# Ledger of designs, part 49: peptides against a protein of PDB entry 4BOS

Target 1, 163 residues: chain A of PDB entry 4BOS
Amino acid sequence: PVLTRTVVPADNSCLFTSVYYVVEGGVLNPACAPEMRRLIAQIVASDPDFYSEAILGKTNQEYCDWIKRDDTWGGAIEISILSKFYQCEICVVDTQTVRIDRFGEDAGYTKRVLLIYDGIHYDPLQRNFPDPDTPPLTIFSSNDDIVLVQALELADEARRRRQ
Target 2, 163 residues: chain A of PDB entry 4BOS as posed
Amino acid sequence: PVLTRTVVPADNSALFTSVYYVVEGGVLNPACAPEMRRLIAQIVASDPDFYSEAILGKTNQEYCDWIKRDDTWGGAIEISILSKFYQCEICVVDTQTVRIDRFGEDAGYTKRVLLIYDGIHYDPLQRNFPDPDTPPLTIFSSNDDIVLVQALELADEARRRRQ

## One batch from the design tools (peptide; made by RFdiffusion4, then SolubleMPNN)

Design b1_p15_5_s2 (from b1_p15_5, 7 letters changed)
Fold by OpenDDE base, seed 5:
Structure b1_p15_5_s2 (fold): chain B 163 residues (1-163), chain A 15 residues (1-15)
Amino acid sequence: as target 1 above (163 residues)
Amino acid sequence: SAFLERMKRIPESSP
């Protein structure tokens, strides 16, 4: 088994496309972003005490209007919200630092998914198997530390290719 | 907070 990267479009919604891909078991749907943006806006609007200006960098209402635009970017705020919504850890491996940031790691989720981030773009990760009849795996046990090692190796190789 | 620190490390994605 090997961990591989699926390149998704760089259309301002790569984070949403990548998350959708991994949580749905490997379904590529670049058109999923509008509904995911609306979902995030709804969640943010429902808890203005937590999602304050200190967190959002703008007022709660301004953020909700902003995130629903088709040209605004997702980041850590959106990852955190989606982790909670899908009840899974979202692990982001950064090719610039060769580090993994784990969202939802203290929530007790039994599942984790993985994204790779290069500083400007998100892509999903999947495990491929030698048997061609076995479909790729995108949802892992939260106890599977091997996949994290493989993600770090993938990121390190990507970093070296840029040096 | 740890959450804010993660926001700094994992910024918004660009096209």
Scores: peptide ipSAE 0.062, ipTM 0.755, DockQ to the pose 0.637
Fold by OpenDDE base, seed 3:
Structure b1_p15_5_s2 (fold): chain B 163 residues (1-163), chain A 15 residues (1-15)
Amino acid sequence: as target 1 above (163 residues)
Amino acid sequence: SAFLERMKRIPESSP
């Protein structure tokens, strides 16, 4: 089995599309972004004590209005929120640094999903199997450290291509 | 906080 990248549209919602892809088992749906944005806004609005201005960089209400716009970008805070919502570890492999940042690593989740990030764009990762009748896997065991090694290798190759 | 540090590490995406 090999870990591969599925290229999603290079739009302002690539993070949401990528997360949706991996948590739904490999469903590519670029139209999922508005609902994902609303979901995040709802979660943030529900806990203004935690999601304070200190965390958000703006008021809770301002953030909720901002994230629901179709031209704003997701990042670490959105990944953290989605990790909690979907009850899975979200691992982001950075092709610029060849490092993995793990969101939800201390929550005790049994599942992990992987994204690849190049500094501006997010794509989902999946495991392909030799048997063509076996669909790609996007949800891994949180104990599967092999997939993390494969992700680092994939990122390293991507970095070399840019050098 | 660790959370804020993570935000610095993984920036916002762009189109």
Scores: peptide ipSAE 0.061, ipTM 0.754, DockQ to the pose 0.597; fails the geometry check
Fold by OpenDDE base, seed 1:
Structure b1_p15_5_s2 (fold): chain B 163 residues (1-163), chain A 15 residues (1-15)
Amino acid sequence: as target 1 above (163 residues)
Amino acid sequence: SAFLERMKRIPESSP
């Protein structure tokens, strides 16, 4: 089994597309972004005390309006929200630094999913199997450290290609 | 947080 990258469109919604892909077991749906954005906005709006200006960098209402635009980019705040919503650890391997940042690592989730990030674009990661009838795996055990090593290897290779 | 700000390196404006 090998860990591979599925390139999703660079259409301002790559984060949402990537998260949707991994949490849904490998479903590529670039049209999922509007609903994902609405979901995040709804969660933020429901808890203005937690999602304060200090966290959002803008008022709760301003953020909700902003994130629902089709041309705004998601980042760490949105990943944190999605981690909580889907009750899984979201691991982001950064090709610039060859580091993995974990979201939800202290929540005690039993599942983890992986994204690869190059500073401006997110893609999902999946484990491919030699059996063509076995679909790729996108949801891993939170105890599966091998997948993290493989993710770092992918990131390092990506970095070398840019040198 | 500093962590969230660091990770949120994507511009808030349209490309």
Scores: peptide ipSAE 0.064, ipTM 0.740, DockQ to the pose 0.432
Fold by OpenDDE base, seed 2:
Structure b1_p15_5_s2 (fold): chain B 163 residues (1-163), chain A 15 residues (1-15)
Amino acid sequence: as target 1 above (163 residues)
Amino acid sequence: SAFLERMKRIPESSP
């Protein structure tokens, strides 16, 4: 089994496309972004006490309008929200630092998904199997630490290629 | 908070 990267379009919505890919079991759908943005806005709007200006950097309403634009970028706030919504740990491996940030790690989720991040772009990760008839795996056990090691290896290789 | 630190580390992205 090998952990591999699927390159998604750099169209301002790569985070949403990447998350959708992994949580849906490997479905590449770049058109998913508008719905994902609306979902996030709905969640944020539903809890103005938690999603305060201190967290959002803008008012709750301003954020909702902002995130629904087709040219705004997602980041840690959106990852945190999506982790909670999908009830899974979202692990982001950074190719610049060769570190993994785990979102939802304290929530007790049984599943984890992985993204790779280079500072400006997100891509999803999947596990490929030797049997060509076995589809790639995008949802892992939260106890599968081997996949985290493999993600770090991918990130390290990516970093070395750029240096 | 740890959450805020993560936001700092993993900023918005998608060219």
Scores: peptide ipSAE 0.064, ipTM 0.761, DockQ to the pose 0.631

Design b1_p15_5_s3 (from b1_p15_5, 5 letters changed)
Fold by OpenDDE base, seed 4:
Structure b1_p15_5_s3 (fold): chain B 163 residues (1-163), chain A 15 residues (1-15)
Amino acid sequence: as target 1 above (163 residues)
Amino acid sequence: SMFEERMKRIPEGSP
């Protein structure tokens, strides 16, 4: 089994497309972004005490309007919200630093998904199997440390190719 | 906080 990357469109919504891909078991749907943006805005609006200006960098209402635009970029705030919503750990491997940031790591989730990030773009990761009839796996056990090692190897190879 | 540090490293997604 090998961990591989699926390149999604660079259309300002790659984070949402990538998250949707992994949490839905490998479904590529770039049209999912508007609904996911609305979902995040709804969650943020529902808890203005927690999602304060200190966290959002803007007022709660301003953030909700901002994230629902089709050209704004999701980041750590959106990942943390989606981790909570889907009740899974979201692991982001950065090709620039070859490190993994784990969102939801202290929540006790039993499942994890993986994204690869290069500083300006997100793509989903999946495990491919030798048997062509076995579909790729995108949802892993939170105890599967091998997939994290494989993600780091993939990121390191990506960094090496850019040198 | 750890969350704040992650925000610094991963502030935004991509076009």
Scores: peptide ipSAE 0.156, ipTM 0.810, DockQ to the pose 0.602; fails the geometry check
Fold by OpenDDE base, seed 2:
Structure b1_p15_5_s3 (fold): chain B 163 residues (1-163), chain A 15 residues (1-15)
Amino acid sequence: as target 1 above (163 residues)
Amino acid sequence: SMFEERMKRIPEGSP
């Protein structure tokens, strides 16, 4: 089995598309972004004490309006929210630094998904199997450290290609 | 915090 990257559109919503892809088992649906943006806004609006201005960088209401725009970029805040919502670790491997940030790592989730990030764009990662009849895997055990090693290798290769 | 560090390293993603 090999870990591979699926390139999603660069349409300002690559994070949402990528997360949707991995949590839904490998479904590419760029049209999912508006609903995911609404979901995040709903979650944020539901807990203004936790999602404070200190965390959001703007008022709760301002953030909700902002994130629902079709041209605003998601990042760590949105990843952390989606991790909690989907009850899984979201592991982001950065091709610039060749490191993994594990969102939700201390929540005791039993599953993890992986994204690859280059500082601007997010793509989902998947495990492909030799058997062509076995569909790619996007949801891994939180104990599967091999997939993290493979993600780092993938990121390192990407980094070397740019240098 | 780790959260704050992640916020700095992965601030945004887009096209």
Scores: peptide ipSAE 0.111, ipTM 0.794, DockQ to the pose 0.591; fails the geometry check
Fold by OpenDDE base, seed 3:
Structure b1_p15_5_s3 (fold): chain B 163 residues (1-163), chain A 15 residues (1-15)
Amino acid sequence: as target 1 above (163 residues)
Amino acid sequence: SMFEERMKRIPEGSP
């Protein structure tokens, strides 16, 4: 089994597309972004005490309006929210630093999904199996540290290709 | 906080 990258469109919503892909078991649907943006906005709006201006960098209302735009970029705030919503650890491997940031690592989730990030673009990761009849796996056990090693290897290779 | 540190490493950016 090997860990591979599925390139999603660079349409300002690659984070949402990538998350949707991995949490839905490998479904590529770039049209999911508007609904996911609304979902995040709804979650933020529902808890203004937690999602304060100190966290958001803007007022709760301003953030909700901003994230629902089709040209705004998601980041750590959105990843953390989606991790909580989908009840899974979201692991982001960075090709620039060759490190993994784990969102939801302290929540006790039994599942993890993986994204690869190059500083501007997000793509989903999947495990491919030698048996062609076995579909790729996008949801891993939170105890599967091998997949994290494979993600680091993938990121390191990507970094070397740019050097 | 850990959240703040992650915000520094993975800021807004998702084209």
Scores: peptide ipSAE 0.086, ipTM 0.781, DockQ to the pose 0.605
Fold by OpenDDE base, seed 1:
Structure b1_p15_5_s3 (fold): chain B 163 residues (1-163), chain A 15 residues (1-15)
Amino acid sequence: as target 1 above (163 residues)
Amino acid sequence: SMFEERMKRIPEGSP
């Protein structure tokens, strides 16, 4: 088994496409972004006390309108929200720093998914199997630390290629 | 906080 990267389009919605890919078990759907954006906006709007201006950097309503635009980029706030919604740890490996930021690590989730991030673009990660009839795995046990090591190796290799 | 640090490293934005 080897951890591999699936390149998704760089269309301002790569985060949402990547998250959708991993949480749905490897479904590449670049058209998922509008629905994903609406989902996030709905969650934020539902709890203005938690999703305060201090967290959002703008009013709750302004954020909801902003995130639903087709050209705005998702980041840590959106990842945190999606982690909570899908009840899984979202691990983002950064190729610039070769580190993993884990969202939802304290929530007690039993599952984790992985994204690779280069400072601008997100892609999903998957485990490929030698058996061609076995589909790639995108949802891992939260106890599977081997996949985190493999993700760091991928990030390090990516960084070296840019040097 | 860790969250704040992550926000800096993985920011949201608009081109």
Scores: peptide ipSAE 0.179, ipTM 0.823, DockQ to the pose 0.898

Design b1_p15_5_s4 (from b1_p15_5, 6 letters changed)
Fold by OpenDDE base, seed 5:
Structure b1_p15_5_s4 (fold): chain B 163 residues (1-163), chain A 15 residues (1-15)
Amino acid sequence: as target 1 above (163 residues)
Amino acid sequence: SKFEERMKRIPESSP
């Protein structure tokens, strides 16, 4: 088994596309972003006390209007919200630092998904199997630390290629 | 906080 990267479009919504891909078991749907943006806006709007200006960098209402635009970028805030929504740990491996940030690691989720991030673009990760009849896996056990090692290996390889 | 650190490491980016 090998962990591989699926390159998704660089259309300002790669984070949403990547998350959708992994949580849906490997479904590439570039059209998923608008609804995911609306979902995030709805969640943020529902809890203005938690999602304050200190967290959002703008008013709650301004953020909701902003995130629903088709050209605004998602980041850690959106990942954390999606982690809670999908009830899974979202692990982001950074090719610039060769580090993994684990969103939802203390929530007790039983599953984890993985994204790879280069400082600008997000892509989903999947495990491929030698048996051609076995489809790639995108949802892993939260106890599967081997996949984290493999993700770090991918990131390290990517970093070396840039040197 | 840990969350703040993550926000710094993984800023708004989605192209």
Scores: peptide ipSAE 0.119, ipTM 0.784, DockQ to the pose 0.612; fails the geometry check
Fold by OpenDDE base, seed 1:
Structure b1_p15_5_s4 (fold): chain B 163 residues (1-163), chain A 15 residues (1-15)
Amino acid sequence: as target 1 above (163 residues)
Amino acid sequence: SKFEERMKRIPESSP
């Protein structure tokens, strides 16, 4: 088994496309972004006490309007929200720093998914199997630390290619 | 916090 990335379009919604891909078991749907943006906005709007201006950097309403724009970029706030919504760790491996940020790591989730990030673009990661009849795996056990090692190796290799 | 650190490294942005 080998960990690979699936390159998603470099549009303003690559984070959402990537998250959708991994949580849905490997479904590439670049058109999923509007609905995911609305989902995030709905979650934020539903809890203004938690999603305060201190967290959002803008008012709750302003954030909701902003995230629903088709050209705004998601980041850590959106990842944390999606982690909670899908009840899984979202592990982001950064090719610039060769480190993994594990969103939801303290929530006790049994599942994790992985994204690779280069500072401006997100792609989903998947495990490919030698058996062609076995589809790629995108949802891993939260106990599977081997996949994290593989993700770091993948990121480090990507970084070295740029240096 | 770890969350704050992550926000710095993986920020949201607009075009």
Scores: peptide ipSAE 0.130, ipTM 0.789, DockQ to the pose 0.877
Fold by OpenDDE base, seed 2:
Structure b1_p15_5_s4 (fold): chain B 163 residues (1-163), chain A 15 residues (1-15)
Amino acid sequence: as target 1 above (163 residues)
Amino acid sequence: SKFEERMKRIPESSP
C-alpha cells in the first residue's frame, strides 16, 4: 500500500474539493464547493458567540457572505469547522515545512483524513492498494500513524523536487 | 494556542 496524491483543480475551491473527496471516500466533485461553502456559512451563523469576530477576522455576517463567494479561499478556519462537522481529524501535511497540522486532534475522533498543502493549493491524499479490485482508502484510523509517516515522506519528496 | 498557530501556518488556499 502506498499513499498518493490526487490533483484537484486550482479554482479557488481546492480546499473544499479536497475535503469532500476524502470524507466521501474518494469522490472527485469540483462542483461541491458551493454547497460546502453554504454548509460552513450555516454552521458559523448558528453560533455567533463561538464564531466571533476575533476568530473570523470579520463579523459573523460578513464572514458568511464572504465564504459563500465563489472566489474566496478556505483555510484553517474552514478546516476546523469541517473537522467538527464530519467528526474526523483532518491532517494537513505542508510540503514547504514538511510538517503535519492535525485539526481535531483533541476531539477524540476515531477517523482521520489527509490533505497535502503547498502554501497555496490543497490536494487530497489516498492509500492505493496493490490489488486493482480494492478501491483507494481516504478515511484512516486515528491510530494509523503509518499514514502520517507516509504523508511526511510525500511532503519531503515534494520539497526536495522544488530545491 | 494551537489553533492560532495553525491559522498562521495554514492560510487560505488559492488557485
Scores: peptide ipSAE 0.120, ipTM 0.786, DockQ to the pose 0.615
Fold by OpenDDE base, seed 4:
Structure b1_p15_5_s4 (fold): chain B 163 residues (1-163), chain A 15 residues (1-15)
Amino acid sequence: as target 1 above (163 residues)
Amino acid sequence: SKFEERMKRIPESSP
């Protein structure tokens, strides 16, 4: 089995497309972003005490209006929210630093998914199998540390290609 | 906090 990336469109919503891909078991749907943006806005609006100006950098209402725009960029705040919503660890491997940030690592989730990030763009990761009849795997055990090693190897190779 | 550090490390995505 080999860990590979699926390149999704660079259309301002790559984070949402990538998360949707991995949590749905490998479904590429670039049209998923509007609904995911509304989902995030709904969650943020429901807990203004937690999602404060200190976290959002703007008022709760301003953030909700902002994230629902079709041209605003997702980042760590959105990843954190989606991790909580889908009840899974979201691991982001950065090709610039060859480091993994694990969102939801202290929540006790049994599942993890992986994204690869190059500083401006997110793509989903999946495990491919030698058997062509076996579909790629996008949801892993939170105890599967081998997939994290494979993600680091993939990121390191990507970094070497750019240097 | 650890969350704040992640915010610094993983910035907004762009095309």
Scores: peptide ipSAE 0.107, ipTM 0.776, DockQ to the pose 0.620

Design b1_p15_6_s1 (from b1_p15_6, 9 letters changed)
Fold by OpenDDE base, seed 4:
Structure b1_p15_6_s1 (fold): chain B 163 residues (1-163), chain A 15 residues (1-15)
Amino acid sequence: as target 1 above (163 residues)
Amino acid sequence: MKGSSFSVPISKVDK
């Protein structure tokens, strides 16, 4: 089995599309972004004490209005929220640094999903099997360290291609 | 198309 990258549209919502892809088992749906943005805004608005200006970098209301725009880019805050919502660890491998940032790692989730990030774009990762009749896997065990090694290899290859 | 200056970086978030 090999870990592969599925390129999603380079619109302003690639993070949301990528997360949706992996948590739904490999479903590509760029139209999911508006609702996912609304979901995040609703979660943030529901807990202004936790989602404070210190975390958001702006007022709770300002953030909610901002994230619901169709041209704003999600990042760590949104990944953290989505990790909690989907009850899974979200691992992001960065092709610029060849590092993995893990979100939800302290929550005790049994599942993990993987994204690849290049500084301006997110794509989902999936495991492809030799048997073409076996569908790709996007949801891994949180104990599967092999997939993390494969993600690092993929990121290192991507970095080398840019040099 | 991407080109927006409205972004949030990838980093750890306080809990």
Scores: peptide ipSAE 0.040, ipTM 0.710, DockQ to the pose 0.469
Fold by OpenDDE base, seed 5:
Parts: sequence; C-alpha cells; structure tokens
Structure b1_p15_6_s1 (fold): chain B 163 residues (1-163), chain A 15 residues (1-15)
Amino acid sequence: as target 1 above (163 residues)
Amino acid sequence: MKGSSFSVPISKVDK
C-alpha cells in the first residue's frame, strides 16, 4: 500500500474540500465549501463562551460573518471544529517542517484522517492498494501509526524537491 | 481584525 496525495483546487477553500474528501471516503467536491463554512459559523455561534475573542482574534459574530466569505482561508481553528464535528482525529503533515500536527488527539476518537499542507495549500491523503478492485482508503484507525510514518516520508520528499 | 490563520499550529486552538 502507498500513501498518495490528491490535488484539490487552490480556490481559497482547499481546506474544506480536503477535509470533505477524506471524511467522505474519497469524494472530491469543490462545491462543498459554502455549506462547510456555514456549519463552522453555526458551531462557533452556538458556543460564545468557548469561541471567544481570545480564541478567534475577533468577536464571535465578526468571525461568523468572516468565515462565511468565499475568499477567507481556513486554518487551525476550522480544523479543530471539523475534527469535533466529524468525531475523528485530523492529522496535518507540513511539507515545510516535516512535522505532523494532530487535532483531536486527546478526544479518544477511533478514526483519523490525513491532510498535507505546504504553507499556502491543503490537499487530502489516501492509501492506495495493489489490488485495483480495492478502493483507496482515507479513514484510518487512530492506532495506525504506519500511515503517519508514510505521511512524513511523503512530506520529506516534497521538501527535498523544493530545496 | 485578526483573521483566522491558514497555518496549522495546535497552540492556536488551545484555550
């Protein structure tokens, strides 16, 4: 089995497209972003005590209006929210640092998904199998540390190509 | 206004 990257459009919503891809088992839908932005805004609005200005960098209401714009980028805050919503660990491997940031790691989820990030773009990762009749896997066991090693190898190779 | 970061540091979501 080989861990591979699926390139999604660089349209300011790559994070949402990438998350949707992995949590839905490999479905590429660039049109998913508006609904996911609304979902995040709804979750943030529902808990102003936790999603305070200290966390958001702006007021709760201002954030909700901001994240629903089609040109604003998702990041750590949005990944954390989506991890909780989909009840899975979201692991992001950074090709610039060759490090993995894990969201939801302490929540006790049984599943994990993986993204690759280069500083300006997110893409989803999937495991391909030698048997062509076996579809790619995007949802892994939270105990599968081999996939994390493979992600680091993929990121390291990407970094080497840029140096 | 401070925007949501495109970066992925875990520390940003720590309360």
Scores: peptide ipSAE 0.040, ipTM 0.715, DockQ to the pose 0.337
Fold by OpenDDE base, seed 3:
Structure b1_p15_6_s1 (fold): chain B 163 residues (1-163), chain A 15 residues (1-15)
Amino acid sequence: as target 1 above (163 residues)
Amino acid sequence: MKGSSFSVPISKVDK
């Protein structure tokens, strides 16, 4: 088994496409972004006390309007929200720093998914198996720390390629 | 590990 990267379109919605891919078990659907954006906005709008201007950097309403645009980029806030929504840990490995940021790690989720990030683009990660009859795995046990090691190796390789 | 900002600083969510 090997951890591999699936390149999704660089259309400003790569985060949403990538998250959708991993949480849905490997379904690539670039058209999912508008609905994902609406989902984020809906969640934010539903709890203005929690999702305050201090967290959002803008008013709740301004954020909701902003995130629903087709050209705005998601980041840590959106990942945190999606982690809570899908009830899974979202691990992001950064190819620039070769480090992993874990979202939802203290929530007690039993599942984790992985993304790879290069500073401007997100892609999903999956585990491929030698047996062709075994489909790739995108949802891992939250106890599977081996996959995190593999993600770091993948990121380190990517970093070396840019040097 | 945490500390990466990505498009938004993670510290804003860590509450």
Scores: peptide ipSAE 0.034, ipTM 0.705, DockQ to the pose 0.159
Fold by OpenDDE base, seed 2:
Structure b1_p15_6_s1 (fold): chain B 163 residues (1-163), chain A 15 residues (1-15)
Amino acid sequence: as target 1 above (163 residues)
Amino acid sequence: MKGSSFSVPISKVDK
């Protein structure tokens, strides 16, 4: 399909690498993870009233120390934080359920990015063009529902291949 | 893929 998956390393930081890839327009940089982790920790630490123990599952300080470890995995809460930070909708298509979880969908963002998730690993998605001189697109209009359909098709194919 | 016991599930959101 036109929408394709770029496989990033499975090094416990695939979420951060994937988000960085799509929000930066297709820049693959596995070394971005430490800075991404620090960014999230900084945001969480800046608002202990919102990022409470009830939200984090641990104290604000404990979470900040935890997320900065190089072996901890990010998930929905980190995606939500990054969506707010980058002011874009982050859409995650799950290959296990063939559904899209949308983060920031009610924030009125004009842009969306897409990740694919298999339950343990995140990869970024991009739209490739037939013209070799046209670079892949990673940042889409929040009105582009075609890309969501393409993401679902990609996830469904991935699921069927595992049957 | 290398697994980890330290993870945040995709269902856990802060919104």
Scores: peptide ipSAE 0.039, ipTM 0.722, DockQ to the pose 0.449

